# Ledger of designs, part 139: peptides against a protein of PDB entry 3KDP

Target 1, 230 residues: chain A of PDB entry 3KDP
Amino acid sequence: PFLIFIIANIPLPLGTVTILCIDLGTDMVPAISLAYEQAESDIMKRQPRNPKTDKLVNEQLISMAYGQIGMIQALGGFFTYFVILAENGFLPIHLLGLRVNWDDRWINDVEDSYGQQWTYEQRKIVEFTCHTPFFVTIVVVQWADLVICKTRRNSVFQQGMKNKILIFGLFEETALAAFLSYCPGMGVALRMYPLKPTWWFCAFPYSLLIFVYDEVRKLIIRRRPGGWVE

## One batch from the design tools (peptide; made by RFdiffusion4, then SolubleMPNN)

Design b2_p21_3_s2 (from b2_p21_3, 15 letters changed)
Fold by OpenDDE base, seed 3:
Structure b2_p21_3_s2 (fold): chain B 230 residues (1-230), chain A 21 residues (1-21)
Amino acid sequence: as target 1 above (230 residues)
Amino acid sequence: VEEVLKKAKELLEKGKELLKE
């Protein structure tokens, strides 16, 4: 998110403090939970692998899978960001290069895509209105990510939800998202204005997409062992 | 996820430095 902010010179989609909350609050407990996930039932049935060759292939495949999931997460967040700004009169094309004027407190006549002039304060309200939905979108997408990361090959339906620590992680990140979104003063402290409850559901299609993508990937791996998708 | 987080943290730190400037 921050890279795109710098490269595209768009208004800041997600605050730095919010990113820290994601890193420390939403991802840490889930990551720990995955370390305690029970080994896949098929791993114990696999013959001893060659430690040198199979590690390299496995690291590359894991890196690709996480890279793809991370890209989908970012796309989900940016989709929410662009939708909110478009609803407020700023089309995605108009946002390109706008950061310099957007962040300038002395410019109070920044035009939107429809010729409406926006004061600095009005622009910052819209910017901060994007932060909370972006954050919540990431959290909702992470639900699917955490669930799919439980297994490499087996379907989630085959492995089940036996890891209590994972369930706790999902609860914790959801509770944190709710706290940051609705607690009074978060708009001032974190520059995260309150989220309309309807925006929680905007990320669900992306969570579903990740879930379906991973289930299809795992299905392909099961049908074609040793394929490039593995 | 950890690698993505590590990269995100590095980018965040770089961003903070740029904002202090």
Scores: peptide ipSAE 0.005, ipTM 0.236, DockQ to the pose 0.020
Fold by OpenDDE base, seed 1:
Structure b2_p21_3_s2 (fold): chain B 230 residues (1-230), chain A 21 residues (1-21)
Amino acid sequence: as target 1 above (230 residues)
Amino acid sequence: VEEVLKKAKELLEKGKELLKE
């Protein structure tokens, strides 16, 4: 997400506070849940016939799958960002290269795609309005990751404690998202303005996409054991 | 997951109520 912001020179889709909340709040609990998942999967997996190669292959395959899911999560956040800006008069094409003028507090006449002039304060309100739904989109997409983890048949009975940690993590993430979205003063303190409840639903197509992607991946793995998609 | 989704919906509803206020 931050790389796309630098490359495209678009207004900042994720504030420093939202990044910190993702890194410390939303990524830490999933990472802990994954560490526990690997630890219990290591207990239940028969010792790999070759412990060095078979562990490395499984770690690479898991890393690739999570990397792909993370990219879909980022795309979901960016989609929500572009929709909000488009509803406020900034079409995606117009946002390209706009960052320099957008972040300049001395430029109070930045035009949108319809020729409306936006003050620095108005632009920052719209920018900060995008931070919250981006964060919420990530949280909603992480719900799909839980469903994905639960649908691994061999893991459901073994994941009893992990499912509780993961469920607790999602609850904390969702509670944090709600707190940051609706608590008075968060706009000033955290640069996260209140989110309209309708924006929570913008993430659902991406959650469905991740679910479909994982089911297709699982089907491919079942049909071609040892393929590139493991 | 269903319990988390239920709690998430409850939080969303509470958020809607806070915005109406």
Scores: peptide ipSAE 0.000, ipTM 0.208, DockQ to the pose 0.056
Fold by OpenDDE base, seed 5:
Structure b2_p21_3_s2 (fold): chain B 230 residues (1-230), chain A 21 residues (1-21)
Amino acid sequence: as target 1 above (230 residues)
Amino acid sequence: VEEVLKKAKELLEKGKELLKE
């Protein structure tokens, strides 16, 4: 997210505080929960065919899969960001290169895509309004990510939701997201203004996409053991 | 907003109960 912000020179889509909340609050407990997940039924049956090469390949493929999931997650966040700004009069094309004028406190007449002038204060309100739903989008997408991470090859439907710690992690993550989004004073303290509850649903297509992607990936792995998708 | 927060707290409490099991 931060790299795209620099390259495209758009208004900041996600604040530093929200990033810290993701890294420390939403990712930690779920990650711990995965350590207690039952070993995949096929992991123990895998004879290490070539312990040097097969381990290295598996680590690379895992890293790539997580990288792809992370990209889909970021796309979901940016989609939410662009939709909110478009609803406020700033079309995506107009946002390109706008950051310099957007962040300038002395410019109080920045025009939107429809010729409406925005004061610095108004612009910062809409920017901070984007931070919250971007964060919430990440959380909703992480629901799917956590569920799919339970197994490397088996479908979630085959493995089931056996890890109670993972379920707790999902509830904690959701509760934290709701707290940061709706608690009074978060706009001042964290630069996260309250969002409409409807924005929680904006991420659901991306969550579903991740789920479908991983299930298809796992299906391919099961049908072609030793393939490049492992 | 208050209802959402209340539901979130309830979910958190239920999650904690599930962990004790």
Scores: peptide ipSAE 0.000, ipTM 0.243, DockQ to the pose 0.754
Fold by OpenDDE base, seed 2:
Structure b2_p21_3_s2 (fold): chain B 230 residues (1-230), chain A 21 residues (1-21)
Amino acid sequence: as target 1 above (230 residues)
Amino acid sequence: VEEVLKKAKELLEKGKELLKE
């Protein structure tokens, strides 16, 4: 998220403190929970061919999977960010390169995509209004990601929700999201303005899409073992 | 997990530094 902010010179989609809360609060517990997930019976039955190479390959696969999940989360957050800004008159194309003028306190006539002028204060309110939904979107996407990461090949419906640590992680990240979104003072402390409950649902279609996609992927893998989809 | 913990500690330290500013 921060790299895209720098490269695209867009208004800041997510505050630094919020990023820290994601990385430390919402990502760490889920990551630990996945470490305690029961290995699939099919993975456990495979004799390690070469312990050194297989460990390296497994570490690479885990790193790639984690990297992919992080990218999906970022995409979900950015989607929500662009939706909110578009609803406020700023189309995605218009945001490119706007950062310099956006962050300038002396420019009080920044035009949106429809010619409406925005003061610095108004722009910052909109920016900070995006921080909380971005965070919440990441959490909601993480629900799906954590659930799909329980298994490599099996359906979630087959594996079930046996990992109590994962369930705890889901609860913890949800509670943290609720706390950061609705606790008084978070707007000042974290630049996260209160979120309307309706915005929690904006990420659900995306989470559902990921879930369906992964279930279809897993179904294909089960039907065609060794395919390019692995 | 160790890498995540290391990153977490680094981020926590950075967060503490940012809060002191």
Scores: peptide ipSAE 0.000, ipTM 0.246, DockQ to the pose 0.024

Design b2_p21_3_s3 (from b2_p21_3, 15 letters changed)
Fold by OpenDDE base, seed 4:
Structure b2_p21_3_s3 (fold): chain B 230 residues (1-230), chain A 21 residues (1-21)
Amino acid sequence: as target 1 above (230 residues)
Amino acid sequence: VEEVLKEAKKLLEEGRKLLKE
């Protein structure tokens, strides 16, 4: 999110507090859940052939998988951001280079894509309206990420959802997202304005995409052991 | 692709750090 913010000079899609809530609140429980995940049945049966090379390959695979998933997560967040801003009159193309004027409190006539002028206060309301759904989008996409990270090679359908800690983590993240989105005072305290329930669904296509991507990846790994994806 | 992904991840992490400051 921050890279696109710098490169495109767009209004800030995700606030610092929201980022902290993601990193501290939503990533910690999942990480713990993965640490307690029962080893994949196929991994447990296979002794590492070469501990040094197999560790390096595993680290590369994990890094690649997390990188790809992270890109899909970012795309999901930005999609939600652009949809919200577009609904408020700011088309994606118009947001390019708008940051300087957007953040200037002395400019109260920033035009949207339709020629409507926005005061500083109005712009900040719209910006802060984006923070909550961006956060929620990340949480929803993380559901998929957590589930796919449970297995290396096996399909989620084959391995099943046996880890109670992972399930608990999913509920905790969801509860945190709901709390931050709907608790009174969060708009003032965290600059996270209330989210319409419909915005929770904006992330679902991306979660599905992650699932499909990972299942396809795993299918390729199973069919072509020792391939470039392994 | 892996290098690009690693760089992208690194940049994202750096961006996250900057946003935390």
Scores: peptide ipSAE 0.000, ipTM 0.241, DockQ to the pose 0.019
Fold by OpenDDE base, seed 2:
Structure b2_p21_3_s3 (fold): chain B 230 residues (1-230), chain A 21 residues (1-21)
Amino acid sequence: as target 1 above (230 residues)
Amino acid sequence: VEEVLKEAKKLLEEGRKLLKE
C-alpha cells in the first residue's frame, strides 16, 4: 500500500497508526491462534520427507501463498480506498500525482474530477475517512485468511471450526475493528474517522475471492499430491 | 500479511523521512 502511495503519489490510503493497529492488534492474536490449530490428519500420516529439502520447498510455497494472500488484501484495501474517493469526486486517474497538492496546506483549491474545489481540511477529512474502511477491509479479508490457514490440504468444510482460540481471534479482531471505527475520539486520536456500516461489506468480495482461491488450491493439492502448488 | 505490513511500515517510515527533508 505504501509503495503505491510513493510511486503513484496518491493521497495516503492507510495511516501509520492504522498499520500499527493491524500489525499489533489484528494480526498478532490471530497468528497466535493459528499456532494452536489442530494438525491435519494427513500431516501426521505423511512419510518423513527429507527434512532439509522438503522444509525449504514447503517454506517457499507457504511464503508464496502468504505473499499472494497479502497482495489480495492490499488490492482489497486499495479498492475500498478508490471507491470512497470516487464517491467523493476523486477518480483514480485524477489521484495520480495529486499528493503534492493534496498535502500542501497552502493549497485550498484542489479540484476533484468534477471541478469541485477542496480545502485542505476537507481533503484531510476524506483522507482520514479512507483509513478506517481500509483497516476494516483488511480485517474482513483476514477472516478468510485465518479460516483458510486452518488447513494446508483439507477443505474448511472438512476441518470445521474446532479451534476455539481461532474463533476468539476472529471475534477479537472484529471487536477491535468496531471499536476503532465507532468509538468516539478515534478520529482525533488515530485519524480514523467513523465508518458507515455499509462499508464492512465492501471487502466481502475479496474475502470470498481468497476463500475460493484457497479452496481451489487445496483441491488441486488433493488431486495432485506433490505438485508445485503445495 | 505480516511481510506485506512490514514492507508497508518500512515504506511509510521512508516516506516520512522524505517528507521531513
Scores: peptide ipSAE 0.006, ipTM 0.268, DockQ to the pose 0.019
Fold by OpenDDE base, seed 1:
Structure b2_p21_3_s3 (fold): chain B 230 residues (1-230), chain A 21 residues (1-21)
Amino acid sequence: as target 1 above (230 residues)
Amino acid sequence: VEEVLKEAKKLLEEGRKLLKE
């Protein structure tokens, strides 16, 4: 999905700091929480019938599932990015190829989709305004991801939210997102400008999509044990 | 997700390098 950034030469949707915050802040605690989650009792009890082939297949299936979730996550982020830029006058089509001019500090008359001229500083403010919501979008999508990752086969409704560490991870992730979004100085320090509360909801459809996707996947796995969706 | 994020990060870094060149 981030190939779109490279291929389309769009303004940077996600800054380095936001990436680091995702990797270190939002993923670490949840990942730890998942590690401490009691492995689905069924996973630990079922010895692989063939340890060599079943491990490889399982790793591939897991990697594909995570890849798919990550793709949806990235799509959610990009959606939020495009919405924000569109609200600021930059339609998605107009962003294609704009990066070169966007990042040139000597060009202060970059036109938006409506013919408004944007200074370098204004453009960077808008760019940085995208970083926070992109981050928040990832966080919100990760809520669903964390919840769905609790089980491989069972529904979230069956497993429940018993893992206090997971709950803590969700709160920590949310608190970090709120801190980065609303703490004064984050725009200057982290290139993350304050986020309108409404932007938190932009990710919800994608979180729901991931949730539904995984629940459907798990349902298929439960109904067809040994299927390729495993 | 971590792998995807790592890949995404890598791609972003590569993209940034390409844009700086």
Scores: peptide ipSAE 0.006, ipTM 0.259, DockQ to the pose 0.020; fails the geometry check
Fold by OpenDDE base, seed 5:
Structure b2_p21_3_s3 (fold): chain B 230 residues (1-230), chain A 21 residues (1-21)
Amino acid sequence: as target 1 above (230 residues)
Amino acid sequence: VEEVLKEAKKLLEEGRKLLKE
């Protein structure tokens, strides 16, 4: 996400506080919960053919899968960001290279895609309005990520939602997201302005995409054990 | 995700430092 911010020179889509809240608040408890997830029945039955080579390959494939999921999460966040800015008059093409003027406190006449002039204060309100939905999008996508991470090979439908700690983690991160999004004063304190509840749904297609992607991946692994997708 | 976020945070902090300079 930040690489795109630097390369495209767009207004800041994700604040430092939101990043900290993701790292400390939303990822930690769910990650711990996954440690208590029931071992896959197939992992226990498969003796590693070659403990050294098969472990390394599996670690690389897991790392790649998490990297891909992270990219889809970022895309979801950016999609929400661009939609909000477009609704406020800033089309994605117009945002390219706009950061310098956007962040300049002395420029109070930055034009949007429709010729409307925006003061520095107005621009920052819109920017901070984008920080919240980006964060919320990450949380919603993390729901799918956490659910799919319960198993490496088995479908979520086969494993089920047996881990109560994971369920608690999902509620905790959602409650934190709601608190940061809607609590009065968060705009001033955390640079996160309130988001319309409807924007929570903007992340759902991406969450579903991750879920479908992982289920298809797992299905392929089950049908072709020892394939490159494993 | 944590690594990506950590890198993003680091880059953001570096970018902010560069902008303050």
Scores: peptide ipSAE 0.006, ipTM 0.270, DockQ to the pose 0.019

Design b2_p21_3_s4 (from b2_p21_3, 15 letters changed)
Fold by OpenDDE base, seed 4:
Structure b2_p21_3_s4 (fold): chain B 230 residues (1-230), chain A 21 residues (1-21)
Amino acid sequence: as target 1 above (230 residues)
Amino acid sequence: VEEVLKKAKELLEKGKKLLEE
């Protein structure tokens, strides 16, 4: 998100506080939960590979897969961001290069895509309105990410949802997202304005996409052992 | 996998275009 912000010079899609909440609040419990994941059924049935050659290749492939998932997650967040700004009159193309004027408190006549002038205060309200949905979108997408991370080769449908700690992590993330979104004072304290419940659903297509991506990946791995996606 | 990622990007771009209409 931050790199795209710099490259595109768009209004800040995600505040520093929300980033911190993602990194510390939403990623810790899941990471712990994965450490307690049950052994994958295929791992127990397979002989260990050559630890010198196969480990390095495997680490690279894992890193690549998680990198791709991370890109899909970012796309989900940005989609929500662009939708909200578009609903407020700022089309995606118009946001390119707008950052400088957007953050200038002395410019009170920044035009949207429809020629409406926006004061600094109005722009900041819209920006902060984007922070909460972006955060929530990331949380919702992380549900899919966490679930798919349970297994490397087996389908989630084959492995099942047996890790209670993972389930707890999903609820914790959701509760945190709800708290930050709807607790009074969060708009002032965290610059996260209240979110309409409908925005929770904006991320669902991307969550589904992550599931499909990972299931296809795992299917390829199962059908072609030692393939480039393993 | 790369094809799925490509589809994801295409979906995002289509979404952007729809918002611009």
Scores: peptide ipSAE 0.000, ipTM 0.179, DockQ to the pose 0.018
Fold by OpenDDE base, seed 5:
Structure b2_p21_3_s4 (fold): chain B 230 residues (1-230), chain A 21 residues (1-21)
Amino acid sequence: as target 1 above (230 residues)
Amino acid sequence: VEEVLKKAKELLEKGKKLLEE
């Protein structure tokens, strides 16, 4: 997200505090919960791997899969960001290169895509209004990510939701997101203004996309053991 | 960054306490 912010020179889509809340608050407990997940039913049935070649290949493939999931997650966040700004009069094309004027406190007449002038204060309100739903989008997408991470090859439907710690982690993550989004004073303290509850649903298509992507990937792995997707 | 992290952690802990209450 931060790299795209620099390259496109758009208004800041996600604050530093929000990033820290993701890294420390939403990712840690779920990650620990995965350590207690039951081993895949097929792990014990796997033929002896060549410890030199097969481990390295698997680590690379896992890294690539997580990288792809992370990209889809970022796309979901940016989609939410662009939709909110478009609803406030700033079309995506107009946002390109706008950051310099957007962040200038002395410019109080920045025009939107429809010729409406925005004061610095108004612009910062809409910017901070984007931070919260971007964060929430990440959380909603992480639900799917955590669920799919339970297995490498088996479908979630085959493995089931046996890890109670993972379920607890999902609830904790959601509760934290709700707290940061709706608790009074978060706008001042964290620069996260409250969002409409409808924005929680904006991420659902991306969560579903990740789920479908991973299930298809796992299906391919099961049908073609030793393939490049493993 | 460390100060922001510390403040964020404190706020998170306060928030957790408020929710437990």
Scores: peptide ipSAE 0.000, ipTM 0.230, DockQ to the pose 0.050
Fold by OpenDDE base, seed 3:
Structure b2_p21_3_s4 (fold): chain B 230 residues (1-230), chain A 21 residues (1-21)
Amino acid sequence: as target 1 above (230 residues)
Amino acid sequence: VEEVLKKAKELLEKGKKLLEE
């Protein structure tokens, strides 16, 4: 998000503090939880692997899968960002290169896509209104990501939700998201204005997409062992 | 969004059934 902010010169979609909250608050506990996940039921049934050849293939495939999931997460966040700005009169095309004027406190007549002039304060309200939904979108997408990462081959339904630490991680990241979204003073402290409850659901299609994608991937792996999709 | 969520849930339930078979 921050890289795209710099490269595309768009208004800041996600604040630095919010990024830190994701990295430290929402990602750590889930990552730890995955270390305690029970081994897949099929691991002990696998033939001995060649340590040299099979590691390289496996690392590449894992990297590709996580890279794809990460791209879907980013797309989900940016979708929410662009929807909010579009609802406030700023179409995506108009945002390109707008950062310089957007962040200039002395320019109080920045025009939106419809010719409406926006003061600096008005622009910052809209910007900070995007931060919370973007963050929440990432958290909601991470629910699916965390759940699918439990297994490499088995379906989530086959493996089940036996890891209590994973469940705790899901609860913790959700509670943190709710706290940051609705606690008084977060708008001032973190530049995250309160989120309308309806925006929590905007990310669900992306969470579902990730879930379906991974389940289909795993299904293909089960049906075609040794395929390039692993 | 609600319609998408509804369709999503339906797809998840269908997928769950397919994976349990």
Scores: peptide ipSAE 0.000, ipTM 0.209, DockQ to the pose 0.042
Fold by OpenDDE base, seed 2:
Structure b2_p21_3_s4 (fold): chain B 230 residues (1-230), chain A 21 residues (1-21)
Amino acid sequence: as target 1 above (230 residues)
Amino acid sequence: VEEVLKKAKELLEKGKKLLEE
């Protein structure tokens, strides 16, 4: 998220403190929970090939999977960010290169995509209004990601929700999201303005899409073992 | 896990410093 902010010169989609809360609060517990996930019976039945190469390959696969999940989360957050800004009159194309003028306190006539002028204070309110939904979107996407990461090949319906640590992680990240979104003072302390409950649902279609996509992927893998989809 | 915890503590400390600034 921060790299895209720098490269695209868009208004800041997610505050630094919020990023820290994600990395430490919402990502760490789920990551630990996944470490305690029961290995699939099919993975455990495979004889360890060369233990050095297999460990390296497994570490690479885990790193790639984690990297992919992080990218999907970022995409979900950016989607929500662009939706909110578009609803406020700023189309995605118009945001490109706007950062310099956006962050300038002396420019009080920044035009949106429809010619409406925005003061610095108004712009910052909109920016900070995006921080909380971005965070919440990441959490909601993480629900799906954590659930799909339970298995490589088996359906979630087959594996079930047996990992109590994972369930705890889901609860913890949800509670943290609710706390950061609705606790008084978070707007000042974290630059996260209160979120309307309706925005929690904006991420659900995306989470559902990921879930369906992964279930279809897993179904294909089960039907065609060794395919390019692995 | 220890490395993650170490990084977490470092980030928390950085976050606290940023909030105090």
Scores: peptide ipSAE 0.000, ipTM 0.248, DockQ to the pose 0.024

